# Designs tried in a protein design run: peptides against a protein of PDB entry 3H8D. Part 219

Target 1, 122 residues: chain A of PDB entry 3H8D
Amino acid sequence: DMKRQQRFFRIPFIRPADQYKDPQNKKKGWWYAHFDGPWIARQMELHPDKPPILLVAGKDDMEMCELNLEETGLTRKRGAEILPRQFEEIWERCGGIQYLQSAIESRQARPTYATAMLQNLL

## One batch from the design tools (peptide; made by RFdiffusion4, then SolubleMPNN)

Design b2_p30_1_s2 (from b2_p30_1, 14 letters changed)
Fold by OpenDDE base, seed 3:
Structure b2_p30_1_s2 (fold): chain B 122 residues (1-122), chain C 122 residues (1-122), chain A 30 residues (1-30)
Amino acid sequence: as target 1 above (122 residues)
Amino acid sequence: as target 1 above (122 residues)
Amino acid sequence: DELVENQEFLDRLLERSEAARARRAEYLAA
């Protein structure tokens, strides 16, 4: 829907195993979310020690944030919101286009702004 | 999409306030769902003590089931699936046609099998 | 510090997310 606001968020995290280490030994990861209106459309996780995790609505609902945007508190978390390109740049580098395309072709993806944009691109 | 299977489900529910009452004092409501492929298109709730609740995808996403069909387990719940007409009959009686039409006209409804059928009917 | 606050925020988010999923599943299974 063209009327729904697209909003993107990023939260850094530390690996659980590093929680109690000295700051220099804490390896940082990144949690990303794309919300199409109130509902998540894409999620992405960058880890320091394993491949990026890419998740798309419909296919990966069991692994994605179940909260609507308002419930997450992301809009109230200072510094959490990012620009669309800040999300997309990482998404593309991590193979997100291919991942989402595959989800569409397998009919696993729920229609979202992301699926629509990809289908327009191809 | 003409290729997506249309499936309809109905399950009873008991009001939270009645959960611990004697069986004769538990007033039963009915939860209805129409799935257009894996995704919900319409939801309807019949309550013993308040007006029916009608919900359509796009407009009422915040209040509707956000699980895909497989995640709901409805296809595995004996007696939950109903015939299309069993849903539509109640939908019509509850003013569903007008509700969905209004959602379309206000551009709040997400395109679904239901919106397509209504637009064909009118 | 900010990093600790972010970690706590994310932990709560994930916890609440799982709780929400569980509640929905229980409702439909009842």
Scores: peptide ipSAE 0.363, ipTM 0.580, DockQ to the pose 0.188
Fold by OpenDDE base, seed 2:
Order: sequence, then C-alpha cells, then structure tokens
Structure b2_p30_1_s2 (fold): chain B 122 residues (1-122), chain C 122 residues (1-122), chain A 30 residues (1-30)
Amino acid sequence: as target 1 above (122 residues)
Amino acid sequence: as target 1 above (122 residues)
Amino acid sequence: DELVENQEFLDRLLERSEAARARRAEYLAA
C-alpha cells in the first residue's frame, strides 16, 4: 500500500567480456531497481549491445534481486539512489508500462506499488 | 491524481539582514517545495533562528510560491531537485503530518497528492 | 575509480542474491 516508501536505485556496470579491456573499449550498462518498501517491485537492465531487460515482481522473481533492500546495501552506497522520474523515464522508454500491464492481465504480476499505480493510470 | 509527477526541491537562502555581512556571519536557511505536477502542494522553510515554516496548498496560498514549476526554473537548476524522502523526513520532523491533517480537517487544504497520501496513511 | 567500485558492488550484490536463491531452493527441495 501507499504506506511503504518507494525507493529507486541505479548502478552502472561493465560487461564481463570488457572488464579487462582498455577504458575506451569498455561499454557501460545500467542496473536499475525499484523497491516497494523492503521488497523489490521492478528491475531493469540497460545493455550496450542487446535489448533492455525488464522484470516485474511475481512474474520474474527468479531473475530479480532476491535480497531485501537493507541486505543489498544500496541505501548505503553513495550515488546509487535516484529520483523516481529517473527510473520511470527509462522504464517507459523501454516499454515497461506495456510489460507490466501484460503481466497484470495474465495474473503473473505480484501486487506492488507499481501495479497499483499502473491500474490507476489505465 | 496519481498521474501527475511528484517532484521535490531544496534551495538555500540567506536572510535579507545577512545579505551583506561577511560569509561567516551569514546564516543559511533552506527553502523546500513539493510540486504535484505543475502546481505546488507543500512548501517548507527551515530557518537558523526561528521555528520552521510549514505551508500547504489551499490554506497558505498567499505565502507559498506563486509560480508553476516550469516558471520557477527549479527543474533547470543543478542540485535543486531532491529525493522524496529528503523532503518527507524533514516534513515529518517539523510536524508536517499534523499540520496537513489539521488543514484537511478544517477544510482549508486544497486536495493534492499530499492530502491524498495522508488520507491513505491515517 | 568509481566505475570499478560500482562494478564490484553490483557483482557482489548479484552473487549474494543468487546465493540466497540457491539456499531457499535447497531448503524447499529437502
């Protein structure tokens, strides 16, 4: 429900294949997470050479972060937390609305703040 | 409604009386704003030498920022935008929940995202 | 290097996440 704090995080990453290359040859990706209280609601990954990965709680539990918010250490990592819009803008560009909507319609999505907000919007 | 983007801002201010003093004698305050879409919903001011000022739309329109969000230029000012929690933590410490609640009960508050969230919480 | 630090952080996070999942799976299978 709306009592839970919504927090968003972003961490850049380098592809494993690029880890030992010269800096100019390292392509950067981005890992995103939306936590609805202590539990992850959405996860998103931007890759330099493949389509974005979008994940929603319930449907994609096996691919999403299994740690609760405090366990992740994200709240203690400087620069990791981002504004809601910084997440949502990317989420929308990647087709996250449609992805989450489909998960809701197929009854695969676990109810979260994200599902509730989407249902208010649609 | 929930379709509107919620954005929060914080900027420092110096008291008029201190404007021309030496830097060490300028006491810094903080101006906070919560925008519900283009319209301000809450405003808060921390002062170095007097109690916090809390303002809510409807009740305190005459004392609150009259500019819509785009007019303020806050979205274009580097470092001005803050996380929701950075606003809410201070708001709560200052008694903002009780202040807004009282404004709602007295029918002085204009409905905003803030009033809706509070009514969900209480 | 901030990027390197972030990379290491994420790697650890993902590793711990998978470890947690594995432990739960093992418990349920027992």
Scores: peptide ipSAE 0.370, ipTM 0.543, DockQ to the pose 0.279
Fold by OpenDDE base, seed 5:
Structure b2_p30_1_s2 (fold): chain B 122 residues (1-122), chain C 122 residues (1-122), chain A 30 residues (1-30)
Amino acid sequence: as target 1 above (122 residues)
Amino acid sequence: as target 1 above (122 residues)
Amino acid sequence: DELVENQEFLDRLLERSEAARARRAEYLAA
């Protein structure tokens, strides 16, 4: 059985309200995505002005990227792809392990590489 | 770890072109769904005028039902739920085992109860 | 007509499914 490739991406963004401000007044956020094969498994957003947003497949589909990996163009965007640990380090700091665990226990999580890894860890 | 409940559903449909025809001239198709907990794992469609459609989670998400089980209303639709074997018998006859196997080997299949069962069988 | 009712149900199901899929991630444009 071939395993799906796990790929991680990060895109910095500027708050919509800051788009027309001077560069020094633009606060940067970060959009993260974990793709388990062609489909998103986790999404994470760091904002300068509010708590991190953690999203997991199944539970948070209404808030997550609805494009498959190819449709996103992430693989063709220079500098977008990051190492697994670059995602996981932030994920862990933001409480992602507990969040995903809760989603599993509440029967909301869709099975993904992320759920499998967590279940192996615990 | 609580195991997800496997539930299967079948609803008949008539082709849009036949909606206004006499009853005897309405050709009936069948829409099948396998839900692994709240999320669809397999979808199957029998048509009177074209080959069966087989769809598996991960690979065919673009063509499959995007609603969770509760959102579909299938559990509240009288006569919609069927026995596992009523689904599997048709699935097997339509080449579903090979189709799902191919999806796994191509790294397109999302892990589900169906993938697990197939992997246990082979 | 049961078949009509079922067709309407399925149509609504598919419509909602398609609508959900149409949404894009805002930050991909950044």
Scores: peptide ipSAE 0.194, ipTM 0.530, DockQ to the pose 0.222
Fold by OpenDDE base, seed 4:
Structure b2_p30_1_s2 (fold): chain B 122 residues (1-122), chain C 122 residues (1-122), chain A 30 residues (1-30)
Amino acid sequence: as target 1 above (122 residues)
Amino acid sequence: as target 1 above (122 residues)
Amino acid sequence: DELVENQEFLDRLLERSEAARARRAEYLAA
């Protein structure tokens, strides 16, 4: 249940429009994922030219990764896994606490480790 | 919490190997799902050529439907929704009580309406 | 190039994710 391993991942990406530009002109984005056991609990995307995208399981399933953790290959991609706080610091900075809280209050959020931790915090 | 609506669904499926056979030669299986609110709590599959598959949330997340109820379209599929007892009768016949109980005792089962009801029964 | 590899990885991940969603939806809707 809440005993599942919490794992976090980060993948930098370049906008399609910048893929063929010189390195100095490629603006980097960041794709983040929090997996509560095998299933994604939160997803976050930092874009260089638009506001961050925050997604929580239950509410945003259609926009989130549908692959379970092992299917993603993230565990086998060197440098992809990050520490919990490396995710949380950005999550908080992007308003993730409020976003998740709102999803909980509206009963849109699927119960996950993330929802549990927030409810413990408050 | 436990005040979520309990809804049950059943849809037939045909084995891939039988997809192109004449109708009389297509062996029908049955896919069952119990949703505790928007989230699946139990899944069950009756197969014509292998033992039934029993799945409970928490323990079998990787094998269960990851879509929330509304995402499945089951609520909009005529004839898909079944009565609770129509699910439970098959669940019991397939050894679901023991399966869920074992999952609870091993602390693999996620708390759901199903786990609560079983714990109330015992 | 690590960034190129990352981009390709992410693209494949997203593509596979969408494919999985589509297959599941078709199965349930059929």
Scores: peptide ipSAE 0.366, ipTM 0.584, DockQ to the pose 0.222

Design b2_p30_1_s3 (from b2_p30_1, 14 letters changed)
Fold by OpenDDE base, seed 1:
Structure b2_p30_1_s3 (fold): chain B 122 residues (1-122), chain C 122 residues (1-122), chain A 30 residues (1-30)
Amino acid sequence: as target 1 above (122 residues)
Amino acid sequence: as target 1 above (122 residues)
Amino acid sequence: DELVENQEFLERLLERREEARARREAYLAE
């Protein structure tokens, strides 16, 4: 049901190879998540030195966060939660619309708020 | 995550054409569902006058229950919940193992508890 | 340190991803 709360999160990360470098040499990545109720619907990763990673429920379950929202602790992490548009702006820029559309057309996407909204968009 | 609770349900249905017939002429069908956590993993329908219908997540999402477990109200319906083996016995009898296996091999099945268990079986 | 906490969280996720990928490869090989 699309009545579930839609919540979005973003947290930064440092590449493992940069952990012990000087601050100026630590390139920051960004991890994004869209939760449709307690379960993840979309995940996205911005890396400093490789293409963005886009993941959608159903298709990419094996590579996505497997914890429910409560288990992640993201709701308790200051500054982690972001507005829907803050997620969608990056999602769109990274080709997320096309990625999810392809997943739907190939019957790989699990129905979520994201799939429903895309169907309304098109 | 395969740590999610596996819950199984069965509810009867009457053919639309039989709704207003005498009780003896109302042939009952059965609707079965396997939920892997809040999301459906398998669905099965026994009909009185046509072959069984088997559905698996990923492949058959468009034809399966689109509600999460809580939204279905099945957990609150007396007598609806059944034991795992009560589902699996019918599933096996209807050719569910072969159906799910084919869905996995064709990359149509979404990973679920059901796909994991089949992997362990074979 | 918020970054440290975030890094630990993400490292766990990445570990699970790698494990899941390995399982998937084995699964598809059968």
Scores: peptide ipSAE 0.100, ipTM 0.376, DockQ to the pose 0.177
Fold by OpenDDE base, seed 3:
Structure b2_p30_1_s3 (fold): chain B 122 residues (1-122), chain C 122 residues (1-122), chain A 30 residues (1-30)
Amino acid sequence: as target 1 above (122 residues)
Amino acid sequence: as target 1 above (122 residues)
Amino acid sequence: DELVENQEFLERLLERREEARARREAYLAE
């Protein structure tokens, strides 16, 4: 279980409404993903004009990436992979620990490496 | 893992386009779900006018029920719960064994009770 | 454009979510 490789990714995006605007009018967001082995464990979205979106496996499956890691092509996308701490720093700033903890307590979170690590932390 | 309770459910549905038609013009379909403990493992939809839809965890997460078993309220819906064989008989008729097997072979299926049982069968 | 490609990927995800939600709503309403 805990022997699965933990991999983290980040890609930028432009809001749908800004796609066809001039470059100076495009506000950039950031899409983050944590894969626990082949399957996504956490997802996070930073938007230029609204609060961050935090998503955890089990609770937010319908809003998270449905593709397994290999299907995403993220491993082959240059510059997409990031270090664990690069994900965790943003996750923590956005209240991710509390969000995941609440999902665990409500029995909405599916067990992942992330849930296990949080339970070790607390 | 395999000690989780396996529960199966079936509910009828009316196509979205038919919801507001007269009763005689509403064609009924059937929605089936297999829950491996709290989480869905397989889903199946029988339609009056198109081929059956088969869905398995991991591969088809975005198209499957996102609620855990308790959140669905299915356990409290009279007549919704069915016997394992009532699900499996339809699943098999629709080619579910082949569908799940192919999802396992392609590494798209997330391990569940269903995948484990299939691997024991073959 | 990489940003456009990323956006298209995300838009496809959103579209599938909406379609799935619409179906579930119809099914569970019965």
Scores: peptide ipSAE 0.114, ipTM 0.525, DockQ to the pose 0.149
Fold by OpenDDE base, seed 5:
Structure b2_p30_1_s3 (fold): chain B 122 residues (1-122), chain C 122 residues (1-122), chain A 30 residues (1-30)
Amino acid sequence: as target 1 above (122 residues)
Amino acid sequence: as target 1 above (122 residues)
Amino acid sequence: DELVENQEFLERLLERREEARARREAYLAE
C-alpha cells in the first residue's frame, strides 16, 4: 500500500571505541532510517572512518532496525525526524539507488515504498 | 496476498559450545521456519536446555532468518521441508497461538499468512 | 543526554544483530 506514511529519521552515534574518550576525540556517525508505515524500508549509516553502510529491507533485515516505528521512540525524539530530501540526498550520494536496484534485480529486496519509487524512476 | 505458497522447514542445529565435543555430547536443537512466499513469517527454536523460542515477523525480525527462502538453500536441503501440521503441532504446543495473538494485539506483528489464519480462527 | 540515549538504542540493536547472526550460523551450517 503506497498510501502508507513515509517518515525519515536521523540520529547521531559515537563509535563504541570512542565512548570513553575525551569529547573532542569522539567522532560522530549518523544513523538514518526510512520507515514505510510502521516498518523500516531503508537504513543508512555514515561512519567517520569507514565506508557508508546501505541497507534495504528484505536483503539486510538482520542488520537493520527490528523495531516498528512506534517501538523505536523516534517519533518522540526531538530533532530526529528529517525531511525526505534530507535522507534521499545522502542516500543518492552514497550509491543507494544502485544498491537498491541491485537488490531488486537479485530478488533480495522486499517490496517497499522505496522499491516502488525506484521502479517508477527506471 | 494469501495466495503465496506456504512452506515449512526444520533443520537440526548444534549449539556453538558443543560444536567441538564428542558426537554423543552434542545436544541437538531444532530450528523451524514458516515461509510465506519468499519471506519468513514464523520461526521456532527447540533447545535441549532452555525454553523454546518463538519468533514472529515484525516483532522479532532481528532474531529471525534474514535470508529469503531461495537464499537459505532450504528448498534444496533433503529432508528439511516438512508438512504444515508438523510445524503447527509444535508451534501450538509451545504456545505459539498465544504468542502471535499477543504480537497482533500489541501491533508488533507484521501481516503474514500466519496472522491472517490466526485472525480467522479467533 | 540525547547522545547517550541514541547510543544505547543503537547498541541494543547491534547486540540483537550479533546474537541473531550467531544463532543463524549455528542453524544454517547444519
Scores: peptide ipSAE 0.126, ipTM 0.537, DockQ to the pose 0.119
Fold by OpenDDE base, seed 2:
Structure b2_p30_1_s3 (fold): chain B 122 residues (1-122), chain C 122 residues (1-122), chain A 30 residues (1-30)
Amino acid sequence: as target 1 above (122 residues)
Amino acid sequence: as target 1 above (122 residues)
Amino acid sequence: DELVENQEFLERLLERREEARARREAYLAE
């Protein structure tokens, strides 16, 4: 469990509606992912015009990346990988601790590095 | 990992199309599940009129039970729980070993007790 | 855009999952 490599990634996106607009009219969002080994543990989306979206494995599998880390190509995308704290800072700011905690308490969260770390923290 | 309880279940089902037919016209299938702790690791369906369906975690998540074991109520359903060998015998007969092996080799299988056992076997 | 393409891919998967869930509900209702 704890031996799996934890890796974090961030990539920008443009809303589909803005895809073909002039550059100045394209608002950029950010897609974040925490991979616990090959599989995603947490996902987070910062949108320019709506609240952040938080997702945790087990609870939100349908809304999260279904590809394993290798399949995503994120490890090969320059600038995509970020430090753990760069993910956690945003996660915390967006209410991720409470979100994950609630998912654990409701038995919806699949055990991951993230759930283990939260249990160690609290 | 290996400390999680492995539990196996089998329940009959009637095809939706046969749900309201006369009893003699209802063909019964069997739904099998292997839970590695709270989460499903393998699923298998025996149908009266089509080939068996084999599913493994990571590869077939979208077709498998998305509920954790507690949410399924299977532990509370009399006669649903079966012995490991009762699952494995059918799994093997339906080609499950090769199916899981291929899923591992293609890096589509999420690590579970089932993947670990297969690696020990081979 | 890669994310847009992925999102569209996921949308196609959602339909399959919903169908699977409906089937499972029928199974568990037995």
Scores: peptide ipSAE 0.102, ipTM 0.504, DockQ to the pose 0.035

Design b2_p30_1_s4 (from b2_p30_1, 18 letters changed)
Fold by OpenDDE base, seed 2:
Structure b2_p30_1_s4 (fold): chain B 122 residues (1-122), chain C 122 residues (1-122), chain A 30 residues (1-30)
Amino acid sequence: as target 1 above (122 residues)
Amino acid sequence: as target 1 above (122 residues)
Amino acid sequence: DELVENQKYLESLLRRSEAAIERRRAYLAA
């Protein structure tokens, strides 16, 4: 059911190699998640020194967060939740539309709010 | 139709009396808006030296923003849009529930997403 | 430090997620 609540989250991280460096030498990455109800629909990772990682449900289940929304604790994490556009703007810049489209065309994507919205766009 | 997009915004404002003072002497207020689709449903103003101002559509139309959402330019202003909870938390603290309830009971409130949600609560 | 706290939180989340994935993979392989 597409009436499920869509919620988006963002968490910054530091690479393991930078853990013990001075703050000015720590390069920040970003972890993004789109939850379609309790289940993740899209995941995205921005890295300071490599291409973004784009993941969509169905195709990339083994690489995505396996926890349901409540298990993650994201809804209780201060500052973690973001607006849809804050996710989508980055998703679009990283080629997320094309990535998800390809996953749909190859029948790899699990139906989600994201797949439905894209199919309305195309 | 309650299927309209609910969007919330917050922008700072400076009192006219403080416009030409040094930055440290300018007391900042906050202007909040809840748009139910293109039309404003609730408005809230936080002031540094007086009680919050609560406004609801129908009852307070003459005191609320008369521009539709697109006319405001808020959707294009960086950092203006906020999460629903960021609005609601302040709204609740300021007695917004009681204010809106009173407006509904007195038949002053125009039906909005806000009135519908409150009627579901009560 | 909020950044450090966020990092620890994310690491914990990912670790738990990976553990779940590994269990699932193990079940499928059995």
Scores: peptide ipSAE 0.312, ipTM 0.519, DockQ to the pose 0.333
Fold by OpenDDE base, seed 5:
Structure b2_p30_1_s4 (fold): chain B 122 residues (1-122), chain C 122 residues (1-122), chain A 30 residues (1-30)
Amino acid sequence: as target 1 above (122 residues)
Amino acid sequence: as target 1 above (122 residues)
Amino acid sequence: DELVENQKYLESLLRRSEAAIERRRAYLAA
């Protein structure tokens, strides 16, 4: 069950308001996704002008990608896939551990690889 | 009220997966917008690999451009503005009339120039 | 512009995701 393939992806973006600005005025954001098998477990968004957005399966389903991995096309997007640590480092820095922990404790989190790993850590 | 300036725009986009492919393998999509004065009335997206996306104000606000026209920078993007018919031809071909009509009938559409014109047609 | 392309991609992705959510919700509620 927890032997599903864990895959991580990152897509940089610019705010719609910045799309036609000069390069120096385009502030980059980052969209992150952790897929536990075919379904997303965690999603994270870094923005230059607001706090990071952390999302975990179960709790934040309505705000997360509901496409399965294949449907997203992420696996076919060159440069999108990243190493686990490339995700985790940012996740941790943004308070993701605490966020997920809270979601688990409040029974809002759906069991995923992420929840299992965190529970193993604690 | 319906004397607002109607402006139409089109910008190409390439799927991220294709961004590093040879030119012949870069499948181009198109993003269309109809602005009724400062605010968007209709949005349309053409993709080479999936059905067109039709969006109308009121019904699909969450999926449409939330910026006012000036904020978009579209007016400053060379080649972005198109003729009304260049938008309407595609809109009609993609079933936009029926889509908007349905949105009106279901009371989901926000009144715009587009809704007025359609109601005038029918 | 790569970033613009990515933005459009993400927007499309999210739109499709939302549509999927609604379909699933309807299915589960039935």
Scores: peptide ipSAE 0.308, ipTM 0.615, DockQ to the pose 0.284
Fold by OpenDDE base, seed 1:
Formats: sequence, C-alpha cells, structure tokens
Structure b2_p30_1_s4 (fold): chain B 122 residues (1-122), chain C 122 residues (1-122), chain A 30 residues (1-30)
Amino acid sequence: as target 1 above (122 residues)
Amino acid sequence: as target 1 above (122 residues)
Amino acid sequence: DELVENQKYLESLLRRSEAAIERRRAYLAA
C-alpha cells in the first residue's frame, strides 16, 4: 500500500531522581510518538512533576526523536504500539491541537499526516 | 474532536459445523470490522475453508453488521479492538483495495473514511 | 520489571536520538 502508515507508540518511564526509590515512590512518566511512515510527526511527554511537553515536526526537530521508525525499534518493542485514539486522547487533553495549529499558522510545522488531518478538521 | 473516530475490531468465530467438535478440530475464523464513527465502513471475514469475504458499506449493507458501534458492544469486549494496520494488512492481502475500488467505480460504495482514503491513494 | 525494561529501552532510544541530533547539528555547523 502506497499510503504512509500511521503508527503510534507509548513508553512509560521513571524520572532519574526516582530511579533508586521504592516502587511506591517512583512517579511514572510517559513518552509518546506518532510516526507518519518512517518519520516522526508528533511527540509528547507526560511528566509527573511538570507540564506536558508537546513537539511537532518542523518546529521541534531538534528536540524530537531523530531516528526513523526502523531505527527506534519501537515496532519490535512489546507493548509499545498503541491505538491512534490512545495518542489523540492525550494529545488533545494536553493542548496538542492548538499547539500544532499555531505551528502551522507560523509556518513552522513540516507537512505531515498530523498537519493534514488538522487542516481537514479546521 | 469533530473528526469521526476510526476504530477497528476483530473477533474469532467458529464454523457451525465445528461447534461441537474438540478444540483441536474447531477451525477458527475471524470477523473484522472497520467503524467510521458509529457506522461500519468495511467488514471482512476470514474462514479456514473458503475464500475471505470482503464487504463495503453501500454495496454490501445487507450482509454487513447492522448495529452501530455502540450497539455492538465491541468497545466493551476485551481484546476486540485492534490497530488500524492490523486490519489493513489483512484487508490488502485479501484484495480489499481492488474490491473497494471496484465498488467506488461502480457507484455502489457509500462514502466513508475508507473510500476517501482510497481516493487519496489513487 | 517491565517498567525497568521499558526504562532501559527508552533511555537507549533517547541516547541514540540525541547522538543523531548532535551529529546533525555538528554537520550543519561545519
């Protein structure tokens, strides 16, 4: 199929400061990625002690995963892949729509599946 | 979010003839569905002893699930929801692209997310 | 245990990503 495959991934993490604490004292964060074909389109991070980090391709290239999907190994990481809605639900809750929209309006966003979908929505 | 949510489901089924056989003699088939919002867009059935059945909204309404997504209870059935690619991989393998394309060309297909995506691809 | 494995994986991913970013930045600066 010639259409670029949209794939979403999520990995929980523990803060470095909590690495050696008891399980009950390890606050869990979440790393999310949306890949539009081999290239990342969106990335976000949920932290237990600071606001979520939202990143979109073009605007935030230096802060996002630089590896293509194959290089990440995400497709081979058991439990990492999630449903589109599992990503979008959190993305929306964290203000991702506005963030991406602003990136598009400021001409900072690189065209991706995410930008195209948002344009269809607006 | 105003965009219609795309959700995919898969559930196993056993042939009527195998209903009372020993587990090792029950050939498992698979029922697949793609819902575009509350309405089914595509349906397919994998059988152990006959070619797969492909169905698209508009053309095959009488043979497809008549219930809307909420009525099906699929969203509440553990393990039923699958990733988009899990549906598309099988759909493509079974000739779904050609099937849907033909339905569009013959004006039999109802507009759905699936038809729109295919039109973008062609 | 699963969380530990995930942590290791993510850390590896991030390290490799950061390395790639730094290389790209270096190439652009050179």
Scores: peptide ipSAE 0.312, ipTM 0.522, DockQ to the pose 0.287
Fold by OpenDDE base, seed 3:
Structure b2_p30_1_s4 (fold): chain B 122 residues (1-122), chain C 122 residues (1-122), chain A 30 residues (1-30)
Amino acid sequence: as target 1 above (122 residues)
Amino acid sequence: as target 1 above (122 residues)
Amino acid sequence: DELVENQKYLESLLRRSEAAIERRRAYLAA
């Protein structure tokens, strides 16, 4: 239940077109994930050249990571894990609160730690 | 070799978020597979809310059915098997010809009945 | 190149995720 461990991860990426460019010409994107226990609750992507992608469990399952946390190997990837606030700050900046709220109101969001926290806030 | 039996299958799927909705609110997708003998050659998904997914052996192995045809049980599932043209019509409509062609040209596609037929056509 | 490695890791993760999705879909198929 709500005693599940909340863990957050971030992986930088570059556009395929930039793979072979000089470092200064590689525009970096960021892939984020919030896991509520073993399963993803929120996913987010920052792109260098398009709007952020926000995804929440239940609503966006088909577009989100379907691996459980153990299967991802994220906990074993050096530098991947981040602090909760490091995720939340970006999430909030990208309009994640409104996105998740809308998903809750439309009954699309699966209950997670994230939905509970938001409902507590509002 | 090219004397392997070509068999095609289609099964519906429901989005996880729609599992518990009333039937009228369950948007149905379709999962397609082309088996060249015991192994999948092409896979295709039609979704109610996002672009089709096209997959070809060699290029997309990690995203395709990893079971051999016998293991899938598809041949034993009533209504799952379809005619070749039932697959090809959708494949072509989804841009499958171009997708497979590109995979061949980039040397990503594993040789299959599908690649052979396309190369015969072109 | 750390970015290249990360890219490959992420791509692998996404591919495996998609595979899991497909297996789940097949399981839930009518």
Scores: peptide ipSAE 0.314, ipTM 0.634, DockQ to the pose 0.251

